# Designs tried in a protein design run: peptides against a protein of PDB entry 2AKA. Part 81

Target 1, 299 residues: chain A of PDB entry 2AKA
Amino acid sequence: MEDLIPLVNRLQDAFSAIGQNADLDLPQIAVVGGQSAGKSSVLENFVGRDFLPRGSGIVTRRPLVLQLVNSTTEYAEFLHCKGKKFTDFEEVRLEIEAETDRVTGTNKGISPVPINLRVYSPHVLNLTLVDLPGMTKVPVGDQPPDIEFQIRDMLMQFVTKENCLILAVSPANSDLANSDALKIAKEVDPQGQRTIGVITKLDLMDEGTDARDVLENKLLPLRRGYIGVVNRSQKDIDGKKDITAALAAERKFFLSHPSYRHLADRMGTPYLQKVLNQQLTNHIRDTLPGLRNKLQSQL

## One batch from the design tools (peptide; made by RFdiffusion4, then SolubleMPNN)

Design b2_p16_4_s2 (from b2_p16_4, 8 letters changed)
Fold by OpenDDE base, seed 5:
Structure b2_p16_4_s2 (fold): chain B 299 residues (1-299), chain A 16 residues (1-16)
Amino acid sequence: as target 1 above (299 residues)
Amino acid sequence: SNQELLEEVLQELDSL
């Protein structure tokens, strides 16, 4: 079973090389959420490195196919620069920025053309995620006035696919009923069969409030449930707080919080990574027969 | 070729 994700990664690389054939619905997890929902922080916490662009507004401007591969060594590789191994994750960040700007220009526009990034690490489980631009209503800088719709259209290209799982990232310190992530997920997955909820910013909720009902899957039930996480604050990110220390603080948060202590073993970034690995592996297995038939029909 | 790659993947899929 551990080999199914790498197999699909080879397929993804192949299809990326031939151009996106819109007809191939590969098993994947699309990451969706509003701007500042904490998507990038979740992904960086999986790797244990700072490697994603940071800033205000739209940070992710192209789909990022992030292929995590468990390995004895730690390095990254881009599909667009084959043979170059990145061991400095700041260089990975710079390459994402440069490759984004190469295609979109400096206007902070978006492009549907993916960046394919593979990260080898001893600290990751095999996992492939497609990080998508954060949903926004307000253009920033030189962004086109219709940027909201461009982002939505881009997201819909991924999340409407039957073999796409949806990682819906929502901040707890905002009205969850108004979560952009959960709204788009409900639009394309009305039965909640493909959606995994991630609740961020649990540490930033007002005193006397909690997200217990959400995390217990009682408020907006998803078949695949919800997982709470605690990311580094922007101050911690700017201060280059160690991700390992942040993961320890996250564990302590759940264990010490009266509303979450009973859920603590089913919360946090390490548990989320494990669940996503298992969910993706099972989803690949379930979709493989159909995928095989589709591939064979193209020969 | 794209066809060779698809064939390789199909062989891998059939070996699972």
Scores: peptide ipSAE 0.128, ipTM 0.774, DockQ to the pose 0.441
Fold by OpenDDE base, seed 2:
Structure b2_p16_4_s2 (fold): chain B 299 residues (1-299), chain A 16 residues (1-16)
Amino acid sequence: as target 1 above (299 residues)
Amino acid sequence: SNQELLEEVLQELDSL
């Protein structure tokens, strides 16, 4: 059962190498959310390393296929740099930036061409995620005036696929009814069958407010529910606060918060990672018969 | 080849 995610990873690598957007609806999890919703921070918390581009505005400008593989060793590999092992995760960040700029140029444009990154670590569960560009309404710098629509069209290429699960990342310190992630998820998954809600920035909510009703799946019900997480603050990131210490602080937050204590065992980044591994594994199993038939028809 | 990899994956899928 643990081998299904690595099997799909081999398929993803094969299809990426053929350069055909082979119309293969592979079982995957697409990560969607507005700019600064905390998507990249969630992914880094899974790895326990700082390795994603940082900055203001659109940081992710290409889809990032992030393949997490449980291993006795810790290193990263890019599909575009075969045979190069990265052990410094700062070099991983720099390679993502360089490879992004190579394809998009320096104008902060976007490209639908994925970057394929595999991370081997003893600290991860087997999990594959597709990090997508953050939704934005305002172009910055040399971005085209239609950048909002370009991002939306790119996201739609992933989230409209029936075998795509949607990790909808929404910040709690913003109006959840206006969440770009939940809006796009509702558009393509109106019954909430493929969507997993992630609520970030729970620690940044105003005093006397909470997201309990959302986390209890009472406000905007999703079949797969919601998981709350607490990411490092920008100050913590700039201060190079250790992710392990941040995960301990997240656990303490949920346990000590009156509104969330009863949910604490079903909240936080480690629980999210476990749920995503299980959801993806089960989803692969359910889609395998259909995938086999599609693959056989292409031979 | 990518085709050989697809065939290998199909064989793995058939063994499940």
Scores: peptide ipSAE 0.136, ipTM 0.772, DockQ to the pose 0.542
Fold by OpenDDE base, seed 1:
Structure b2_p16_4_s2 (fold): chain B 299 residues (1-299), chain A 16 residues (1-16)
Amino acid sequence: as target 1 above (299 residues)
Amino acid sequence: SNQELLEEVLQELDSL
């Protein structure tokens, strides 16, 4: 079973090289959410490294196929520059920015053409995620006035696929009824069969409020449930707070919080990573027979 | 060719 995610990674790489990625309904997890919902922070917490572009507005402007592979060594590789091993994760960030700008130009436009990044690490479980541009209503800089719709159309290319699981990332310090992530998920998955909820910013909720009912799957029920996480604050990121220390603080947060203590063993980034690995592995196993038949019919 | 790549993938899938 542990080899199913690497197998689908080889399929993804092969189809990306042919330019047919949009036509194949590969078993995958698409990450969706509003701008600043904490998507990139969740992905960096899985790796334990700062390697994703940061900034205000639309930071992710191309889909990022992030392939995490458990390995004895730590390095990254891009599909667009085969044979180059990156051991400095700052250089990984710079390459994502450079490759994004190469295709989109300087106007901060978007492109549906994915960047394929593989990260080998002893600290990760095998997991593939597609990070998608954050939903926004406000164009920035030279972005076209219809950028909201362009992002939406790009997201729909992924999340409408039947074999796509949806990681819906929503901040707890905002009205969850108006969550961009949950709204788009409900549009394409009205029965909540393909959606996994992630609730970020639980540490930033107003005093006397909590997300207990959401995390207990009582408010907006998803078949696959919700997992709460605590990301580093912007101050912690700017201060270069170690991710390992942040994960310890996250565990302490859930254990010490009166509303979340009873859920603490089913919360946090390490638990989320484990659940996503299991969900993806099982989903691949369930979809592989149909995928095989489809591929065979194309020969 | 795309066909050769699909055949290789199918062989990998059949080995599971």
Scores: peptide ipSAE 0.134, ipTM 0.776, DockQ to the pose 0.375
Fold by OpenDDE base, seed 4:
Structure b2_p16_4_s2 (fold): chain B 299 residues (1-299), chain A 16 residues (1-16)
Amino acid sequence: as target 1 above (299 residues)
Amino acid sequence: SNQELLEEVLQELDSL
C-alpha cells in the first residue's frame, strides 16, 4: 500500500516529460480555494517549511504538483532541474518564482503548464497534491480583464477529471455559502463524492460564532467530510514563527475551544495530512485497474 | 526513454 503514491509519482513525472498530449486521468488531489483562503499555508504546514510564493493578488500562477515523500533526509527536487537537491527552502521558493516567470512573463499572467516539485522529509506522509491558482474576481497589475475566467478554465481542466479528488479550502471568517472552493466543487461534484472540505481561519471568527455545524458535516454535507485547521497569521509568517510551534498552537486551540473540543482528535493539520494520505492511497487502489488499461492503450 | 519508463511502471502495476 505504501508504494502506490510513489508509483503514481513516476507516472506524473513521465507524463510531464512527454507533454500535455497524454489524455491520462491520474488519481490526484487538486487544491482549490479563493485568494487568501489559506491554501499555501496548509501545504507549507505539511512540509513544516516556508517554500511557497507569497504576496498580494494571484500568487500561484501555474499548477504546482507537490509530491511529498517520507524520507530520513530533508531536501527538495524539481523535475525541470533534475539532480539539483535543494536543502534551503528559500531557494525552493525562488525557483518556483523564477520558473513561473520564465513561462508567464512579468505581467502576472497564468499558464496551465505544471511545475513538478518533490519534497523529501521525515515530517511528511507520502502525499501528492496539485496546488491551483486562487480564484479571484479582480485583475491586478497588467493582468487581462478576463483573468477570473482564465483561472476558472484552468481549474476546470483538473477538477472535471473523474479520478481527481478536490481539496476545497474555505475560510471560516467568511460566509461559507459564498465559498468559491465549495461552489466550484459543487459544480463538478454535485453529489459530494470527490470533495474533501478544509476550513481555515477558525481562530479569526467573531466572538460568539463558530463553524461547529460545518465541521460536523451538518450544514453543507460532503461524503468525505470537513477538517478544520488553524494556520499561522500573516504576522506570524512575517515574524518567521516556527511551523512546529504553530502546529502546537493549533492543537491547543481545538482542545481549549468549547465548540471544537469534542472534535479535536479529528481536526488540525497532522490529522488532515493523515486523512489525505489514506484517501489518496485508497483512491489510487480503486483506480489502478482503469489506469492500467489506459496505459496499455497508449503504448 | 519516456516510453521505457511507462513500460516499467506498467510492469510494476502488473506485479501488484
Scores: peptide ipSAE 0.132, ipTM 0.772, DockQ to the pose 0.565

Design b2_p16_4_s3 (from b2_p16_4, 9 letters changed)
Fold by OpenDDE base, seed 4:
Structure b2_p16_4_s3 (fold): chain B 299 residues (1-299), chain A 16 residues (1-16)
Amino acid sequence: as target 1 above (299 residues)
Amino acid sequence: DNQELLEKVLEELDSL
């Protein structure tokens, strides 16, 4: 089977170098969610490394095109500093922060200009995701009072595209009917054709409550369904708990939970990664006939 | 350089 994801990665790199045209509609997955929904933790769990900015408020302030590539070696590369291999993922985090600040300044502003990060790892499947700023209602620090709308407008530039799949990340310990991720997905994908639901914080639900009906696709049905995950707690992150150990704990959580045991083989981060790889590969294949014409229009 | 890359990718797409 042809490696379609790397082909689209080369397209993304080329278009990023020329400057993104508003008419570019590459097959991709945009990651959306409210602040603290667990988006960054999901992405880090795929890589098995801590490498994304952390903090209070808006941490992701530019789109991050995260290109995961299965490899026998483990390292990262940025498109803006070609030839530099990062083996320390703390340096990757620092580079994301530095490159963000270079464009946005110190006022915690946002920019629609993507950062392109490629991660080679034996622990990943081939997968490309676009991490987007977390939706917020409250400006922090020197952020403009309209920052909520600026973030929304930035997200809309991605999620309105026909070839964009939406990874909607929602916390289970909040009212899912009020999920920012599911709301924006429903706005641009009213039939739920392009949206994949991720439910985080299943371990933080009140005793005697569960998200079974959501995970079984019965409450808010999506054509592509829902996948539950358990991320590390903030305490576990601060304590530098190993992601591999956290993934084992996630598996144990689903297997031991009375409400989720029957779903356990269709839950968790490894299953999510597999599903996303398959969904993206199939989506690329379906969009290839139109992609050629779009590519020629950019020459 | 970027144009050459796009042309190469286009050739790859045409070979599929």
Scores: peptide ipSAE 0.164, ipTM 0.801, DockQ to the pose 0.580
Fold by OpenDDE base, seed 2:
Structure b2_p16_4_s3 (fold): chain B 299 residues (1-299), chain A 16 residues (1-16)
Amino acid sequence: as target 1 above (299 residues)
Amino acid sequence: DNQELLEKVLEELDSL
């Protein structure tokens, strides 16, 4: 059976080229979370490269359709600059920033127009994610006072779609009941059928506290459950700590932690990547009959 | 080109 994810990637590229009016509910995973929840770090850990914009406040200002493709070679391609292969992931970061600024201007505004990035790598599973702007309550710099609502409206364009799975990224060192990711997910998926929970910053929890009940799916149950991850700290990122070393440290964290050791085989970034690949593949398979009928009606 | 691509993808979907 041909890989279903690459097939949907071709559909995504085709629809992106036809323009904004293709009201096609493609099977996809939207990544949602508050600012600094660790979304970008999770995505970079999948690739094993630093390639996303970093900074304070709203860093992702356009939807990023990230298409990971398992390949013998490592390079990136943008849909907006066809034929250019990027082998330096720092140049990928700069291109995302430049293309974002080209459309939004320098005022840190947002745009609903996606950036389409394909990454070929031997270190990835086939996986497509839509990274969405981080939810915020406080405008920064020249951002409009209603930026919170603009971001929310943008997110709703993705997460309200029935064929959209939601990767809800929440930090463990914050009140989970107040998680922006879980709030928006519950609003559009009240039965928790489309939502996958990711709990970041488990290593930053106060001594004597843990997220065991969350990770065991006992506190806020999701049908698709929760996966804990440990991202690089800001100090590790600034120090250019290798992602491979960070993944080894993540594994060690789960294995050595009394509250998480029994869950360690169902935690961490590699397991998350595997689960997302499987979930997306199965979701595509389930959605394809309906998608075919919709496409035929548009011809 | 985009219509042709859609048709190709539909053909691929029909072959599954």
Scores: peptide ipSAE 0.168, ipTM 0.797, DockQ to the pose 0.575
Fold by OpenDDE base, seed 1:
Structure b2_p16_4_s3 (fold): chain B 299 residues (1-299), chain A 16 residues (1-16)
Amino acid sequence: as target 1 above (299 residues)
Amino acid sequence: DNQELLEKVLEELDSL
C-alpha cells in the first residue's frame, strides 16, 4: 500500500500548479499561533536544520506547505523551481525569503499563495504541515493598519475547511486562556475535534508555575490532546546550538521536572512528530473516500 | 489540462 501522505503531497502539488490549492479541502495540518509562539522552531526541530526565515514581527508572510519525506538522502526541493535540489539549508531559507518578497513586494505585505517546499531526510517521518503567518495585533514597518485582519482572513481560508487539522501552538509563559492559537481553533472547531495543542516555552515559565493541567488535558480539553515541547532559546539559536543537542536537553527537561516527569514519554519533539504522522495518516484514510467522490463529481 | 490532471489523481486514488 502506497504511503498516504506522499499521495496527498502529489495531490497538493498538482492542485498548486493549477492555482486551486486554497479552494480544495485536502486532508492537511495547518499550523497556527501568535507571533513568537515557536511555530517555526517546532518545524525546524522536525527537520533538524535551520531553514526558516527569522526576525522580528511577521516572518512567515505566505503559507508554507512543508512536505517532510523520509529518505536515505537529505535535500530540499521547491515546487516553483522544479529540478533544483538544495543541500544547503541556508540556501533554502534564502529561497523562501526571495520567493516571499517576489510576490509580496517590499512592503512586508502578505499573500495567500503558498510556497511548496519538500524536504527529504533520513531524520524525518512523512509529514505535511502548512505553516501560516503568525497572528499579530500590531502592524510593523509599512504593513497596512488592517494586517491583523488580513492574517486572520488568510488563516480562516485554511482552518475553516473540514478536512483541515489545526496544530495550535501556544507559549506556556503566556496566559493560555488568551492564546491566539486556541482562540482561533475554538472559533472554527468549538468541540475540539480537529485541534492538536502544542505548548512551547515550558522552560520559560515562572518558578512555582507549571502547565501540568493543560498538558494533562484538564484545563482546556482537546480530543486530540496537548503535547509539550522545549525549543531552543533565541540565545541558543544565535549561538548555533545544535538541534540534536537541543532535543536531548528537551528530553532531560521533561524527565527531570517534577510536574512533567510522569508525562515525559508523551512529550517532546520526537513524540510530537510521531503523533502528527499518525494523526495525518489516519485523517487521510478517513477523508480519502469523500475526497475521491468530490473529485469524480468535478469531472 | 485540469480534467486530465484530475483523472490522473483519481487513478492514483483508485490504486490504493
Scores: peptide ipSAE 0.167, ipTM 0.804, DockQ to the pose 0.386
Fold by OpenDDE base, seed 3:
Structure b2_p16_4_s3 (fold): chain B 299 residues (1-299), chain A 16 residues (1-16)
Amino acid sequence: as target 1 above (299 residues)
Amino acid sequence: DNQELLEKVLEELDSL
């Protein structure tokens, strides 16, 4: 049985090339969360490289279709730059920024047109994620006053699709009942069938508080549950702290924390990656028959 | 062009 994730990647690339992205409900995982929720850090931790744009406010301004492919070699390729292999992940970051600015201009506006990035690495599992702009209430710089609604409308184009899984990223150091990620997920998935919860910033919670009830799926139950992660601090990112060392620190955090030690084997970035690979693979298997029938009816 | 692409996609799906 061919690896189902690479198959869907080829379909995504083909449909992106013909501009028909809107009509095809391909099995995918959309990543949603407020600004500074830690979405980009989760994705970079999967790759083990710093390659996503950084900055204040809305960093992701176009959907990024991130296709992780397990390979013996490490390099990246963009669909818009066919034949160019990137081995320097700083150049990958610069290309994302340049391609974003080419379409959106310098006003920090957004565009619904995706960037397709494939990363080959020995350190990844096969996994495709769509990184979406962070939800915000306040325009920054030259952003349009209605940027909140533009972002919402863009997210809705992805998360309303039946074959879209939702990776809802919420920081633990904020009121989870008010999580933008969980709110949008509940709006489009009221039964919690398509939503996977990620809880970031567990290391930044106030002393004497914990997210145990959330992580145990008792507070805001999702059928697919919650996975806690500990990302690098902004200081660690700016200091180019090694991601491998950060992953070891994450493991140590869960093992040493009184509230999380019993969950430690079902927490952290490596476990999240494994779960997402498995869930996406199963989801593709379940949705492919319906997709085939839909495609056949369009012939 | 779209029809040919859909046919190729279906062929790939049928190979699973």
Scores: peptide ipSAE 0.174, ipTM 0.810, DockQ to the pose 0.370

Design b2_p16_4_s4 (from b2_p16_4, 10 letters changed)
Fold by OpenDDE base, seed 4:
Structure b2_p16_4_s4 (fold): chain B 299 residues (1-299), chain A 16 residues (1-16)
Amino acid sequence: as target 1 above (299 residues)
Amino acid sequence: SNQELLQQVLEELDSL
């Protein structure tokens, strides 16, 4: 079972090298959410490092295939610069920005061409995620007026695939009925079979309000349920607050909160990572017979 | 070649 995710990683690397002409529906998890929903913070919390681009507006402008691999060593590798090991995660951030700008230019445009990043770490479970551009309605800088539709079209290329699971990231301090992530997930997965809900910013809800009904799967039911997380604040990120300390604070938040204490063992980033590893492994196993047949037909 | 890599992965899939 532990070898299934690495096997699919080899397939992803091979197809990325061949180019977009491979009509292969690989078992994967696409990460979707509005801008500032907390997607990048969830991914960084899995690695325990700051390594994703940050800023105002559209930060992720190309799909990022993030391959997490459990290892005794900690380093990153890009598919576009094979053999270079990155041990400084600030250099990883800079390489993502440089490789993004190389393809999209300086106008903050988007490209559907993925960046493939593999991270080896003792702190991760084997897990592959595709981080997608954040949904927005407002063009920034030199972005075209139709950038909202360009982003939606890019997301649809991933989330419409039957072997794609959807990690829908929604902030709790906003109306969840209006969540861009849950809307797009409902459009392509109307029965909620492929969608996993992540609720961020639970610590930023107004006093006397909670997301208990959502987290208990009572408000907007998903077959795969919801997991609440608490990310670092922007102040904590700017202050370089350690992610390990943030994960301890997240655990304390759920254990001490009257509305969430009874759910605390099924909440937080470590539990989310475990669930995603298990869900992806099982999904790969279920799709392997079909994947084999498709692969054979392309040889 | 990319085809050789795909063939290797297919063989790995068949060994599972």
Scores: peptide ipSAE 0.184, ipTM 0.808, DockQ to the pose 0.526
Fold by OpenDDE base, seed 2:
Structure b2_p16_4_s4 (fold): chain B 299 residues (1-299), chain A 16 residues (1-16)
Amino acid sequence: as target 1 above (299 residues)
Amino acid sequence: SNQELLQQVLEELDSL
């Protein structure tokens, strides 16, 4: 059962190497959310390393296929840099930025061409995610005036696929009814069958407010439910706060919060990672018969 | 070849 995600990773690598967007609806999890929703922070918390681009506005400008592989060693590899092992995750960040700029230029434009990154670590579960550009309404710098629609069109290429699960990342300190992630998920998954809700920034909610009804799946019900997480603050990131310490603080947050204590065992980044591994594994198993038939028809 | 890799993956899928 643990080998299904690595099997799909080999398929993803093969299809990426063919350069055809082979019309193969591979079982995957696409990560969607507005700018600053906390998507990149969730992914870094899975790895336990700072390795994603940082900044204001659109940080992710190409799809990032992030393949997490449980291993006895810790290193990263890019599909575009075969044979180079990265052990410094700052160099991983720099390579993502350089490879992004090589394709998009320096104008902060976007490209639908994925970056394929594999991270081997003893601290991860086998998990593959596609990090997508953050939804925005306002172009910044030299971005084209239609950047909102370009991002939307890019996201739609992933989230409209039937075998795509949607990790909808929404910040709790914003109006969840207006969440860009939940809106796009509802558009392509109106019955909430493919969507997993992630609620970030629970620690940044106003005093006397909580997201309990959302986390209990009562407000905007998803079949796969919601998982709350607490990411590092921007101050914590700038201060290079250790992710392990942040995960301990997240656990403490849920256990100590009156509204969330009863949910604490079904909240937080480690639980999210476990759920995503299980959901992806089960989803692969369910889609394998159809995938086999499609692959056989292409031979 | 990419076709050989696809065939290998199909064989792996058939072994499950």
Scores: peptide ipSAE 0.188, ipTM 0.809, DockQ to the pose 0.506
Fold by OpenDDE base, seed 1:
Parts: structure tokens; sequence; C-alpha cells
Structure b2_p16_4_s4 (fold): chain B 299 residues (1-299), chain A 16 residues (1-16)
């Protein structure tokens, strides 16, 4: 079973090289959410490194296929520059930015053409995620006035696929009924069969409020449930707070919070990573027979 | 060719 995610990674790489990635319903997890919902922070917390582009507005402007591979060594590789091993994760960030700008130009436009990044690390479970551009209503800079719809159309290319699981990332310090992530998930998965909820910013909720009912799957029930996480604050990121220290603080947050203590063993980034690995592995196993038959019919 | 790549993928899937 542990080899199923690496197998699908090889399929993804092969189909990316052929330019057919959009046409194949590969078993995958698409990450969706509004701008600043905490998507990139969740992904960086899995790796334990700062390697994703940061900034205001639309930072992710191309899909990022992030392939995490458990390994004895730590390095990254891009599909577009095969044979180059990155051991400095700042250089990984710079390469994502450069490759994004190469295709989209300087106008901060978007492109549906994915960047394929593989990260080998002793600190990760095997997991593949597709990070998608954050949903926004406000164009920035030279972005076209219809950028909201362009992002939506790009997201729909992924999340409408039956074999796509949806990681819906929503901040707890905003009205969850108006969550962009949960809204798009409900549109394409009205029965909540393919959606996994992630609730960020639990530490930024107003005093006397909590997300207990959401995390207990009572408010907006998803078959696959919700997992709460606590990301580093912008101050912590700017101060270069270590991710390992942040994960310890996250554990302490859930254990010490009166509303979340009873859920603490089913919360936090390490638990989320484990659940996603298991969910993806099981989903691949269930979809592989159908995928095999489809591929055979194309020969 | 695309067909050769698909064949290799199928062989890998059949080895599981």
Amino acid sequence: as target 1 above (299 residues)
Amino acid sequence: SNQELLQQVLEELDSL
C-alpha cells in the first residue's frame, strides 16, 4: 500500500510531460481556499521548511503539484529542471517564483499549467497535493478585472473531476458559512463525499468564541470530517520562528483549550498529514482499477 | 511515444 502514492506520482509526471494532465482523472487532492486562508502555511508545515512564495494578493498563480516522498535524505526536484537537486529551500521558493513569472509574465496573470515539485524528506509521509490559486474578488496590479472568474474556472478544472479529493481550507476567524473553500466544495461535491475540511486560524478567534461544533462535524457535516490546525502567525514567519517549535505550540494550543482538549488527538498538522496520507492511499486503491481500464482503452 | 508511455504505466500498474 505504501507504494501507491509514488506510483501515481510517476503517472502524474508522465502525463505532465505529454501535456495531457487536464484530461486524465488521476486520484489526487486539490487544495482550495480563499486568499490568506492558510493553504501555503499548511503545506510548508508538512515539509517543515519555508519554501513557498509569500506576499499580498494572489501568490500561487499556477497549480503546484507538491509530491512529498519519505526519504533518508532531504532535497527537492522540479519536473521542468530534471537532474537539479535543491537542498536550499530558499532556492526552491525562488525557482517557483521564476518559473511562475516565465509563463504568466510580469502582469501577475494566472496559468493552468502546473509546476511539478517533488520534495524528499525524512520528516514527511508520502503525500501528493495540488495547491491551487487562492480565490479572490479583488484584482491586484495589472490583473484583469475578471481574475476572480479565471481563478474559479482554473479550480473547476481540478475539483469537478470525480477522482479529485478536495482539501477545503477555511479560516476560523471568518464566517464559515461564507467560506470560499466550503462554497466551491459544496458546488461540486454537494453530498460532501470528496471534501476534507481544514480549519486554520483557531488561535485568532475572538474571545468567548470557538469552532467546536465545526470540528465535531455538527455544523456543516462532511463525510471525511474536519481537522483543525494552528499555523505560524505572520509575525512568527517574519521572525523566522522554527516550524518544529510551531508544531509544539499547536499541540499545546489544542491540549490547553477548553473547547478543543477532547479533540486534541484528532487535531493538528501531524494528524492532518497522517489522515491525508491514508485518505489518498485508500482513494488511489479504490480508483486504480477504473483508471487501468481507461488507460487500456486508450491504447 | 504516448502509447509506449501508457504501456509502461499499465505494466507498472499490473505489477502491484
Scores: peptide ipSAE 0.188, ipTM 0.813, DockQ to the pose 0.399
Fold by OpenDDE base, seed 5:
Structure b2_p16_4_s4 (fold): chain B 299 residues (1-299), chain A 16 residues (1-16)
Amino acid sequence: as target 1 above (299 residues)
Amino acid sequence: SNQELLQQVLEELDSL
């Protein structure tokens, strides 16, 4: 079973090389959420490195196919620059920015053309995620006035696919009923079969409020449930707070919080990573027969 | 070729 994710990674690389055949519905997890929902922080917490672009507004402007591969060594590779091993994750960030700007220009526009990034690490489970642009209503800088719709259309290309799982990232310190992530997930997955909820910013909720009912899957039930996480604050990110220390603080948060202590073993970034690995592996296994038949019909 | 790649993938899938 451990080899299924690497197999699909090879398929993804192959299909990226031949051009996106819209007819190939590969098993994948698309990451969706509003701007500042904490998507990038979740992904960086999986790797244990700062490597994603940061800033205000739309940070992710192209789909990022992030292939995490458990390995004895730590390095990154891009599909667009084969053979170059990145061991400095700041260089990875710079390459994402440069490759994004190469295609979109400097206007902070978006492009549907993916960046394919593989990260080898001893600290990751095998996991492939597609990070998608954050949903926004307000154009920033030189963004086109219709940027909201461009982002939505881009997201729909991924999340409408039957073999796409949806990692819906929502901040707890905002009205969850109005979560952009959960809205789009409900639109394309009305039965909640493909959606995994992630609740961020649990540490930023008002005193006397909690997300217990959400995390217990009582408010907006998803078949795959919800997982709470605590990301680094923007101050902690700017201060280059160690991710390992942040993960320890996250564990402490759940264990010490009266509303979440009973859930603590089913919360946090390490548990989320494990769940996503298992969910993706099982999803690949379930979709492989259909995928095989589709591939064979194209020969 | 794209066909060769698809064939390799199918062979890999069939080996699982």
Scores: peptide ipSAE 0.185, ipTM 0.812, DockQ to the pose 0.419

